# Designs tried in a protein design run: peptides against a protein of PDB entry 3H8D. Part 98

Target 1, 122 residues: chain A of PDB entry 3H8D
Amino acid sequence: DMKRQQRFFRIPFIRPADQYKDPQNKKKGWWYAHFDGPWIARQMELHPDKPPILLVAGKDDMEMCELNLEETGLTRKRGAEILPRQFEEIWERCGGIQYLQSAIESRQARPTYATAMLQNLL

## One batch from the design tools (peptide; made by RFdiffusion4, then SolubleMPNN)

Design b2_p17_8_s1 (from b2_p17_8, 10 letters changed)
Fold by OpenDDE base, seed 4:
Structure b2_p17_8_s1 (fold): chain B 122 residues (1-122), chain C 122 residues (1-122), chain A 17 residues (1-17)
Amino acid sequence: as target 1 above (122 residues)
Amino acid sequence: as target 1 above (122 residues)
Amino acid sequence: SQEALELAEQIEAEEAA
């Protein structure tokens, strides 16, 4: 449903290996999510020392956030919500367009707002 | 530090594939976490249609919760906290002892309260 | 997903604080 609100979130994380280190030695990663209405459509993880992780609904369901948007509490977390472009800019840089396109072509992607938008661009 | 509080949590999840189904067709999984002080030591996932997932600190860091206990909000979520035995009973049934033991033997496990307890039992 | 649970937990923690 094109009436569903598209909401985007970002939160920092510290990898477990750095949890016990001095603050200066804790490298932050970033977790990103795109929610198409109540359900996650895309997830992305930026790590300080490994390649970005890209995940899309349908293909990567078992690796993605299993909570609906309300269950996450992201809507209530100050500073977690970001603008669509803040997500898309990173997504594009990480090869997210190609990743999602491949998931569509292989019929692994669940239809979301993201798949619809991509198909409209092609 | 043996002074760290051992806290255990459980929350339900619904797999993405069932998110848009009628409530009666949504199968619940369960997410479990053991925190050794502020940091996760073990994680476990019960799924309705696939084998349990077992994760231990050090070995499975990239697959485990990257947030410290306070960041998770689990301590503030009503009904999320469980007794140690409620975690351990499921952990044992899922083969968690053997999983953690193997992680210790391969030197993949980060030392935690869980590894210390297991080593004391052997 | 571990991250989703962590996120949910974080959000809940922030709401409770």
Scores: peptide ipSAE 0.084, ipTM 0.668, DockQ to the pose 0.096; fails the geometry check
Fold by OpenDDE base, seed 2:
Structure b2_p17_8_s1 (fold): chain B 122 residues (1-122), chain C 122 residues (1-122), chain A 17 residues (1-17)
Amino acid sequence: as target 1 above (122 residues)
Amino acid sequence: as target 1 above (122 residues)
Amino acid sequence: SQEALELAEQIEAEEAA
C-alpha cells in the first residue's frame, strides 16, 4: 500500500471576537493540521488566551476540520505547509502524545499514521 | 460599504468511521457553508444517521469551519458552490431560522448577512 | 472551527499584503 503522504499545515486565525477590532487588538491564534493522505489525523489550535486544543481523528471528528486536504486549499496556500517537526514540536509541547495515547487506549482514536507512529514508539 | 459577497457551498463527507469501509458502507453526509465575504456565517451538516447539525457564527465558532473562504479552496472545487436557495431550503427544513433567531435573541450570534436578513424578515 | 476561520482570515490578510 503506497504510504499516504503525511502533510502538515499551519495557519493563523483571529478570534471571532477580535475580527472587528483594530489590528492591534486582534490576537492571533494558530491552527495546525496533520493530514494523513487526504484525511486529517490531528488538529491543534493555539489560542492567545486559552489552553491549546488538541484533536485526534476518531475521537474529535466533530471538532476537527471536516474538509479533506484537497478541499481545504491548504496545499495552494503559500506558507501554510510546515515540516513534520514543526507540527510535532508543538504537538509534544501541548501534550499531544499523551492525548493521542489516551485516545488509543480508550478506543476513541481512528487509526492514522499518528497512531501507528505512537505505537512504534511505545 | 461594498456588500460582502454571499457564497454558499456544499460538499459530501464520509464519516470517519466509514472511511475505511467498502464504498457501499460509506454513508455520505453533506457539509454546507454560507460565507459572508471571507467569513463563514452559517454551517450545516447533514448526517445519514443523526440529526442535522446547525451552526451559526458567534455561537458555534469552535464547531464551525475555521478556514476563511480562500483558505478552504471551495471556490476552486468544481461543484462545491451552490445557490443561495439550495442552502436556504435545507437550512429552513432543518430549523435554521429558529436556530439563528434564538442565537440572536440570546446574544450569541455574531452579526452576519444571515442575522441581518433574519432581522429584515421579522 | 472558529479559530481555523480566524486563521484563514489572517492568511488572506497576509496574502493580500
Scores: peptide ipSAE 0.060, ipTM 0.704, DockQ to the pose 0.066; fails the geometry check
Fold by OpenDDE base, seed 3:
Structure b2_p17_8_s1 (fold): chain B 122 residues (1-122), chain C 122 residues (1-122), chain A 17 residues (1-17)
Amino acid sequence: as target 1 above (122 residues)
Amino acid sequence: as target 1 above (122 residues)
Amino acid sequence: SQEALELAEQIEAEEAA
């Protein structure tokens, strides 16, 4: 259903290895999610010391947030929700278009708003 | 910190492939999580048509819920929180003890309440 | 994921600051 609400979120994360370190030794990464209605469509992670991780529904389900949007606290977490463009700008910079395109072409991607939009672009 | 609160949660999930199917065609699985303080220590998934998935912190971080407990809605989701034994019973049945033990022995597991308890048991 | 744990810790650290 292409009429589902598209919502985007960003939260900082600390590396597991830094979990118990002093705040000054915690390097922040960033976790991003795109929800197509209740279900995640795309996820990405920006790391301080490794390449970005890009994830798309259908292909990367095992590595993506398994909680539906309401099962997360994201809608209730102040400052977590971001604008679509704030997600897309990072997604584009990280090569997300090509990543999703490849997932579609390999028939690994689950149909989402994101796959539909890309197919309309292309 | 072994004094961290141990909390356990269970929520049903629908397979990604069933996401847009009629309710009658949605087979429910079960998602379980153990949080050691704010951080996930163990996760497992019961599927209607495949073996259970067991995940432990440090080893399976990429496949586990990346949200801290408060970033999830789990503490606010009615009926999500379960008793420790309700988690452990399923964990044990699924071979979780051996799974975690192997992760410890291979030095893949991050230290958690779960790893500490297992080490005290053995 | 490991990264999500780091993110969660970072969020908590930011909320505690």
Scores: peptide ipSAE 0.044, ipTM 0.705, DockQ to the pose 0.058; fails the geometry check
Fold by OpenDDE base, seed 5:
Structure b2_p17_8_s1 (fold): chain B 122 residues (1-122), chain C 122 residues (1-122), chain A 17 residues (1-17)
Amino acid sequence: as target 1 above (122 residues)
Amino acid sequence: as target 1 above (122 residues)
Amino acid sequence: SQEALELAEQIEAEEAA
């Protein structure tokens, strides 16, 4: 079984409330995604004015990107793809390990590369 | 002001719970999106085993696709783009007019092409 | 998510500029 390729992406976002403001009044957030093959495994959102949002497959499917990797076009977006560590460093700082662990323990997390890695660490 | 192009898309989706099932056991849903220029205005999800999900910009931003049209790659996906009427027919059948109207009246809807059209109808 | 949508809009605006 060819192991699914793990790919990570980051794109900036502007809050809907700021869309029509002058550029100087637009606060940028950051959207992060981890794809385990074609399917999203983790999502993370950094906001300028509220706590980070952490999302994991299975538990948070309704709040996560519903498009598979090919449908998102992220693979074709220049500068969107990031290294695994660039995602994981932010994920760890935001409490992502504990968030995913709790989702696994509550049986809310869908098995992904991320759940497998965490289970190997514990 | 060059009027933003209205573009409509439809793609099949498989429920996360069915991702690893045999093809015969995968029930297909349908994901619909209306983009008002680069930004999503309406989203609709048809499920094989639950009621349709209707989402409108401003009100349901957290549940809607967070990627702009270019980022989704839908414009490059063969067979994804549909005609306006192909979206609207399903939208109307699912009670989308009433849903959007309620969102406007409650001041939850972000102004879009869809809100403008509905306001012209009323 | 709302923020991801805003991000996508921002990326398109930057590519159009």
Scores: peptide ipSAE 0.051, ipTM 0.697, DockQ to the pose 0.064; fails the geometry check

## One batch from the design tools (peptide; made by RFdiffusion4, then SolubleMPNN)

Design b2_p18_1_s1 (from b2_p18_1, 10 letters changed)
Fold by OpenDDE base, seed 1:
Structure b2_p18_1_s1 (fold): chain B 122 residues (1-122), chain C 122 residues (1-122), chain A 18 residues (1-18)
Amino acid sequence: as target 1 above (122 residues)
Amino acid sequence: as target 1 above (122 residues)
Amino acid sequence: MKERHEEALKLAEELEAE
């Protein structure tokens, strides 16, 4: 189980409200994903105009990417894959450790690589 | 043990014989390293004028990086860190899977993340 | 959501193409 490949991705997004605006008026956000093997473990969204969104498997399934990694096409999208630390740095800055910890403690989190790593850290 | 962070690095090098030559006469090679936590698990060297060099922990310790990851400064060298797949693709092309497998079978390989992953693959 | 993700991917592609 825990020998699954960990892969991280980042892609930009534009808010729906800005989608058809002029380029200079499109506020760019960033969509992050951590895949623990085929399945998403964590998701994060950075927005220019509101607080970051943190999501963890089990707790936030309905709000997270529903596709398996292969289905996303992310592995084939140039520049989408990022280093683990590039994800983790932002995750930590956004309070992701505390968010995941709380999800574990409330028994909302599904076991993933992320939960295992946190349990090692604590 | 196996929850150690896997990190990969690549840096260019110039052959000693070319070190003091004119820039156009310096043949560039590439040095690759896979660190399983603090310690190197695999090393690889690409050369423009000779076959690739593959090295695995346990078997090739005397020829591999002797420093722990922190001591190398690689984590602080801009552009040195690469994605796992960027290492693995070259490793595979150079026959690294067979090399590591043989090292395991001959009981020369030290257990690492790399050996564990290969045992999963086979 | 599946649809949301697909939309995001499309948006990302469009942005990179600009």
Scores: peptide ipSAE 0.024, ipTM 0.528, DockQ to the pose 0.051
Fold by OpenDDE base, seed 3:
Structure b2_p18_1_s1 (fold): chain B 122 residues (1-122), chain C 122 residues (1-122), chain A 18 residues (1-18)
Amino acid sequence: as target 1 above (122 residues)
Amino acid sequence: as target 1 above (122 residues)
Amino acid sequence: MKERHEEALKLAEELEAE
């Protein structure tokens, strides 16, 4: 059902190695998620000192958030929800289109709203 | 600070491959988490048709929940929080002690309440 | 990748500041 609600979220995170450090020694990253209905379709992490991490459903299930949307509390976190384009802009810049395309071609991707949109675009 | 609050949670999950199936075709697993203060220390997943997954902070950061406790909404999810022993009982049965010990010895584990307890025990 | 990453981070920080 491609009529599911598409929702996007962004939250800052602190690296595990910095968790117990003073605030001045904590480097902030950014965690992005695309939910296709209740289930995650794409996840993206931006880090100050390492390459971005791109993850897609089916291929990267073990590395992605395993909580459904309601369980994450993201819909209740003020300022967490972002516009679709705010996610897509970063996704594209980080090579997300190519990453997802490769996952589809290797038959590792699970069908999601994201895979459908890409297959319509290409 | 080993005086941080230790909190444990358990929620059921549906496998990604079963997400869009009818309820009768959805196999339920169990997701467990140990939070050492706001940050996750251990994660465990029980599956109906594959071996349990054990994860510890430092070693398995990329596979573990990257949300802090408040972000997960777990403290607000009725029935999610469990007693310490409810987590530890399953952890031990699944070989968690050996898993964490190996992570410590290989210098992959990040110091947590869990590592401290184990090092006191052994 | 490095340039794209830095640009993405900058954008993310800018969005947070808005």
Scores: peptide ipSAE 0.016, ipTM 0.624, DockQ to the pose 0.245
Fold by OpenDDE base, seed 4:
Structure b2_p18_1_s1 (fold): chain B 122 residues (1-122), chain C 122 residues (1-122), chain A 18 residues (1-18)
Amino acid sequence: as target 1 above (122 residues)
Amino acid sequence: as target 1 above (122 residues)
Amino acid sequence: MKERHEEALKLAEELEAE
């Protein structure tokens, strides 16, 4: 059901190598997730020292968060939830449209709200 | 070089769903890693509610810890490092020998200290 | 991955506390 609630989250991370450094020496990454109802549809990771990682349901299930939304506790983490556009802007900038499109064309993508929206866009 | 230092680590995790429960209601999982020098050779996860997860370098790179040993901070985490046998006992119990052997036979495994030891065993 | 997600959450909380 594409009428499921779409929720987006973002949390920062600092590399373990930087954990004990002074604040000015801690490079921050960002972890993003799009949940289509209870299940993850897209995941994205921004790193200070490597290219962004894009992940989509069906294709990348094994590399994505395996927990359902409630299990993540993200809804209970203050400041974690973000607006749809806050996710989409970064997703688009990182080439997410092409990534998801390719996954659809190769029949690797599981149908989600994200795939539906992309197919409407194209 | 198979003379690289072999180091093993274990850390507990509690499912996010259990994070806010009373201690008696928190089911604990265990995350294990074997590093062959700076790079991970094997990873293993014990979960309270699903089968163990076994991962080996080469085959499962995308699902394993992507950080080198120093980047993980594991060497600086008190109580994280374990003895080789503490890792191997669980690995063997979970069917790790067969898992790694299969990865070697399918030419999916990257050569590591672990693959070398297995090949000596067989 | 369970551990990756948990570590991210933990680190995020630590950052909020700073």
Scores: peptide ipSAE 0.023, ipTM 0.527, DockQ to the pose 0.071
Fold by OpenDDE base, seed 5:
Structure b2_p18_1_s1 (fold): chain B 122 residues (1-122), chain C 122 residues (1-122), chain A 18 residues (1-18)
Amino acid sequence: as target 1 above (122 residues)
Amino acid sequence: as target 1 above (122 residues)
Amino acid sequence: MKERHEEALKLAEELEAE
């Protein structure tokens, strides 16, 4: 159902290992999510000290947050929601197109708005 | 800081693979979380068709939901919060004590209220 | 990848600052 609302979010996060350190020792990362309706379709994490993490539905379900959109506070968190292009620009820079394409080709990706759009693009 | 508020939650979840199936084909699992202050300390998932999944902070950070408590809607979701014993009873039945102990012994567990309590218990 | 990551991170920080 490609009529589902596509919503994108970004929030800063502190690594669990840093959670109890002094503020100066807490390195901030960035958490991004694409929700296709109530369900997450893509996730990515930007870290200050390691490569970005890309995750796509189906393939990476065990690593992605399992809460549906309403079970998160994201729609109610001021400043969390971002525009589609704000997500996509980072996604593209992180090699997300290739990552998603590979997941599709290997039959690991769950069909989502994201997979459909990519298949239309290529 | 063992003064932090310990809060426990339980919500049903539908597997991503089942999200678009008809209701009769959506098998419901159960998601449990223990928050030690704002940060998740333990997580477990009960599934209708596979073994339970146990996760502890430090060891399983990549698989656990990375949102802090306030970034989730859990504190605002009616019926989500449960009593400590409601979590612990399931945790114990799933072998959580042994799982956490092993994580402590292997130095994989991040210190939490849960690790501290176990070390006091044993 | 490192360069792309750094660019993405900087962009993310800029976007957050907006």
Scores: peptide ipSAE 0.015, ipTM 0.618, DockQ to the pose 0.275

Design b2_p18_1_s2 (from b2_p18_1, 8 letters changed)
Fold by OpenDDE base, seed 3:
Structure b2_p18_1_s2 (fold): chain B 122 residues (1-122), chain C 122 residues (1-122), chain A 18 residues (1-18)
Amino acid sequence: as target 1 above (122 residues)
Amino acid sequence: as target 1 above (122 residues)
Amino acid sequence: MEAAWAEAMALAEELEAE
């Protein structure tokens, strides 16, 4: 069987409280997504004023993007797609490996490319 | 199983172009949300100068509120919470029934209280 | 993030503070 393409995306967001502020007072957050083929495998959100949010498929489905990749339009958004390491570096710094591992051990994680890679790493 | 609480909210918004104008020149829109338990099921936006925007969970996730109800603080915002019919009346007038039905038929809608109610209605 | 939603939330916070 052909392996699914792994694609990664990043887009900025401005928190609601800063929408009316001058540009210099708008603190930017970042939304990250990993798609394993058409479906999201991992998501994380970097906020300017609170801890990062880490999400994995199976465990956090209701908090994650429920659109398939084509429906998101991310592949057509200029500058949204990033390299795998650009995602993984942030994921690792935020404790993503431990988060995903715990989800696997608790049998909450849906099997994805990410879970398979982690199993190979450990 | 206990059914999730259905809660509805409405807040005004000012379009970006009007943010720095005098109050009399700020045209107000309205943001509506239906939460099925902690998660958003439906969202709609009434704009002063363009057609209403209708959004349903599963189909329009990336365009909808990504926070759970507790995180939004809407339950603590005075005057934000509305009665079910105050939402439904606007939803129906804007073609929400047809919009949600199409999302169900195309298998894009995530099952929610709203999808279940529509199935009972038809 | 929807711009209208974000602005609505910001406005709601301002109105609550009044």
Scores: peptide ipSAE 0.057, ipTM 0.464, DockQ to the pose 0.078
Fold by OpenDDE base, seed 1:
Structure b2_p18_1_s2 (fold): chain B 122 residues (1-122), chain C 122 residues (1-122), chain A 18 residues (1-18)
Amino acid sequence: as target 1 above (122 residues)
Amino acid sequence: as target 1 above (122 residues)
Amino acid sequence: MEAAWAEAMALAEELEAE
């Protein structure tokens, strides 16, 4: 249902290799998620040492958050939730529109709020 | 149209009487707005020295922001935009549900996203 | 009344400028 609540989150992460390094050597990445109701629709990872990773429901389910929104506890983490535009700006900059469009055209994307919005722009 | 973008804003204000006082004596209020597309649907004011003020479109037009969203410049004010829940939590705490419901029942409320959501809960 | 809104808008401009 496209009328479900759309919620967006961003949390920092440290690379596994940097986990035990001195603070100055812990390069910070950023994990982004778009939840279409209880389920993730899009995921995005900004890495310090490699290109951004974009993931869309249906196509990338095995690489995306497997928990429903409530199970993640994200809604209870102060500072984790972000505005839609804060997600979309980065998504667009990372080539997310093209990525999602390709997933739709290849019939790999699961219908979500994100796919509906994109198709409304076409 | 209930499908319009819902955007929420919060900005602080100082009471007119405190405008020229020392910082320690400038009691801070908070102005909240819910825009249903380009037009305000709900407005809310938290005051340091008086009860909250709740306003709904149709009923309280003369007391609400008269500018469309673009004209306000709120979308360009860093930190002004807030999450829907950040608005709704305060709205609920201030008795906004009852206020809007009464406005609907008295046929004073203009149909907005807010009225539709409330009616969906009834 | 619009007094609080007007003041809020003015303050918001100041905060943005800081």
Scores: peptide ipSAE 0.042, ipTM 0.475, DockQ to the pose 0.066
Fold by OpenDDE base, seed 4:
Structure b2_p18_1_s2 (fold): chain B 122 residues (1-122), chain C 122 residues (1-122), chain A 18 residues (1-18)
Amino acid sequence: as target 1 above (122 residues)
Amino acid sequence: as target 1 above (122 residues)
Amino acid sequence: MEAAWAEAMALAEELEAE
């Protein structure tokens, strides 16, 4: 059901090596999630020192957050929720369109709001 | 170089949904790592409510810890380091031998101490 | 799962700090 609420979240992480360093020496990564209703549709990770990681439902389920949205507590974490465009902008820059497209073509992607939107775009 | 030091580590994790629950209601997962020298060779995750995840170097690099051993700080974390057998016992139970074997056969596995040992076993 | 890994690492740091 494409009437499901689309919600996006972002949380920072710090490399273990930087945990005890001075703040100026801590490099932050960012974890992004797109939830199509209660279930994750896309996940994206920005690292300070390696390429971004893109994950899509169906194909990458074993690597993605297994918790439903309620279980994550993200809706209760102040500052975690972001606007759709705040996710999509990064997703596009990281090659997410091509990644999801490939997953659809290979029949690995689970149908989600994201797959539907992509198919509308193309 | 198979003279590299083999070191194994285990750390617990708690599901986000359980983070703020009473201790008795927190289900723990376990993250396991095998480092062949400074670089990870195998990773394994035990979850309280889903199948274990097995990862091997080369094949699953994008899903595995990207930090070298020093960067993880695992060597400085009290109680994190475990004996080889403590890792291998769980690895075997989770089907790790077959998983790594398949990665070797598909030419996805990066040569490590683990791949060498498996080839000696078979 | 990187999410699990991240949680594990965070928890480990907390435990060490205690």
Scores: peptide ipSAE 0.116, ipTM 0.613, DockQ to the pose 0.073
Fold by OpenDDE base, seed 5:
Structure b2_p18_1_s2 (fold): chain B 122 residues (1-122), chain C 122 residues (1-122), chain A 18 residues (1-18)
Amino acid sequence: as target 1 above (122 residues)
Amino acid sequence: as target 1 above (122 residues)
Amino acid sequence: MEAAWAEAMALAEELEAE
């Protein structure tokens, strides 16, 4: 349903190995999520010392957030919500268009707002 | 078309009477805009010393921004773009739901994403 | 009085230039 609210979030994470290091030695990663209504459609992880991780609904369900948006509390976390373009810009830089397209073509992707937008573009 | 990008913007304005006053004496208002794709769907103005102004496409075209989104340059103005909820929260507080509903019922409103969302809610 | 959006657009340009 194209009327579902599209909401995007970003939160930092510290690697487990760095959790007890001095703050200056903690390398931050970034967790990104796109929610299509209550459910996650895309997830992305920027790591300080490994390649980005791209995840799309249907294909990567086992690796993605299993909580609905309300359960995450992200809407109540100050500074967590980001603009769509703040997500999409990183998504595109990390090869997200190609990743999602491949998931659609292989029939691994669950239909989401993201899949619909991509199919509108192509 | 529900696939159109919904984008929201906010910029401050200084009243003409305050333009040449000391900065401390300049009372800022706020101009808000909702663009449904390239065209404005809703506009809102918060004034420091008069009631908010609410404007909806179709009804208030003569008082609203006549430029398409690209012409405004808003997408390129740092800090101008805001989250949907940042617009909607103010819109709701200012009676925007009732204002848009009235415009729909009187057949003054041009169909937009905003009208569709309201009709989905009611 | 000038339309608020016109003043806002002008101010936005000034803020960007600063």
Scores: peptide ipSAE 0.047, ipTM 0.487, DockQ to the pose 0.061

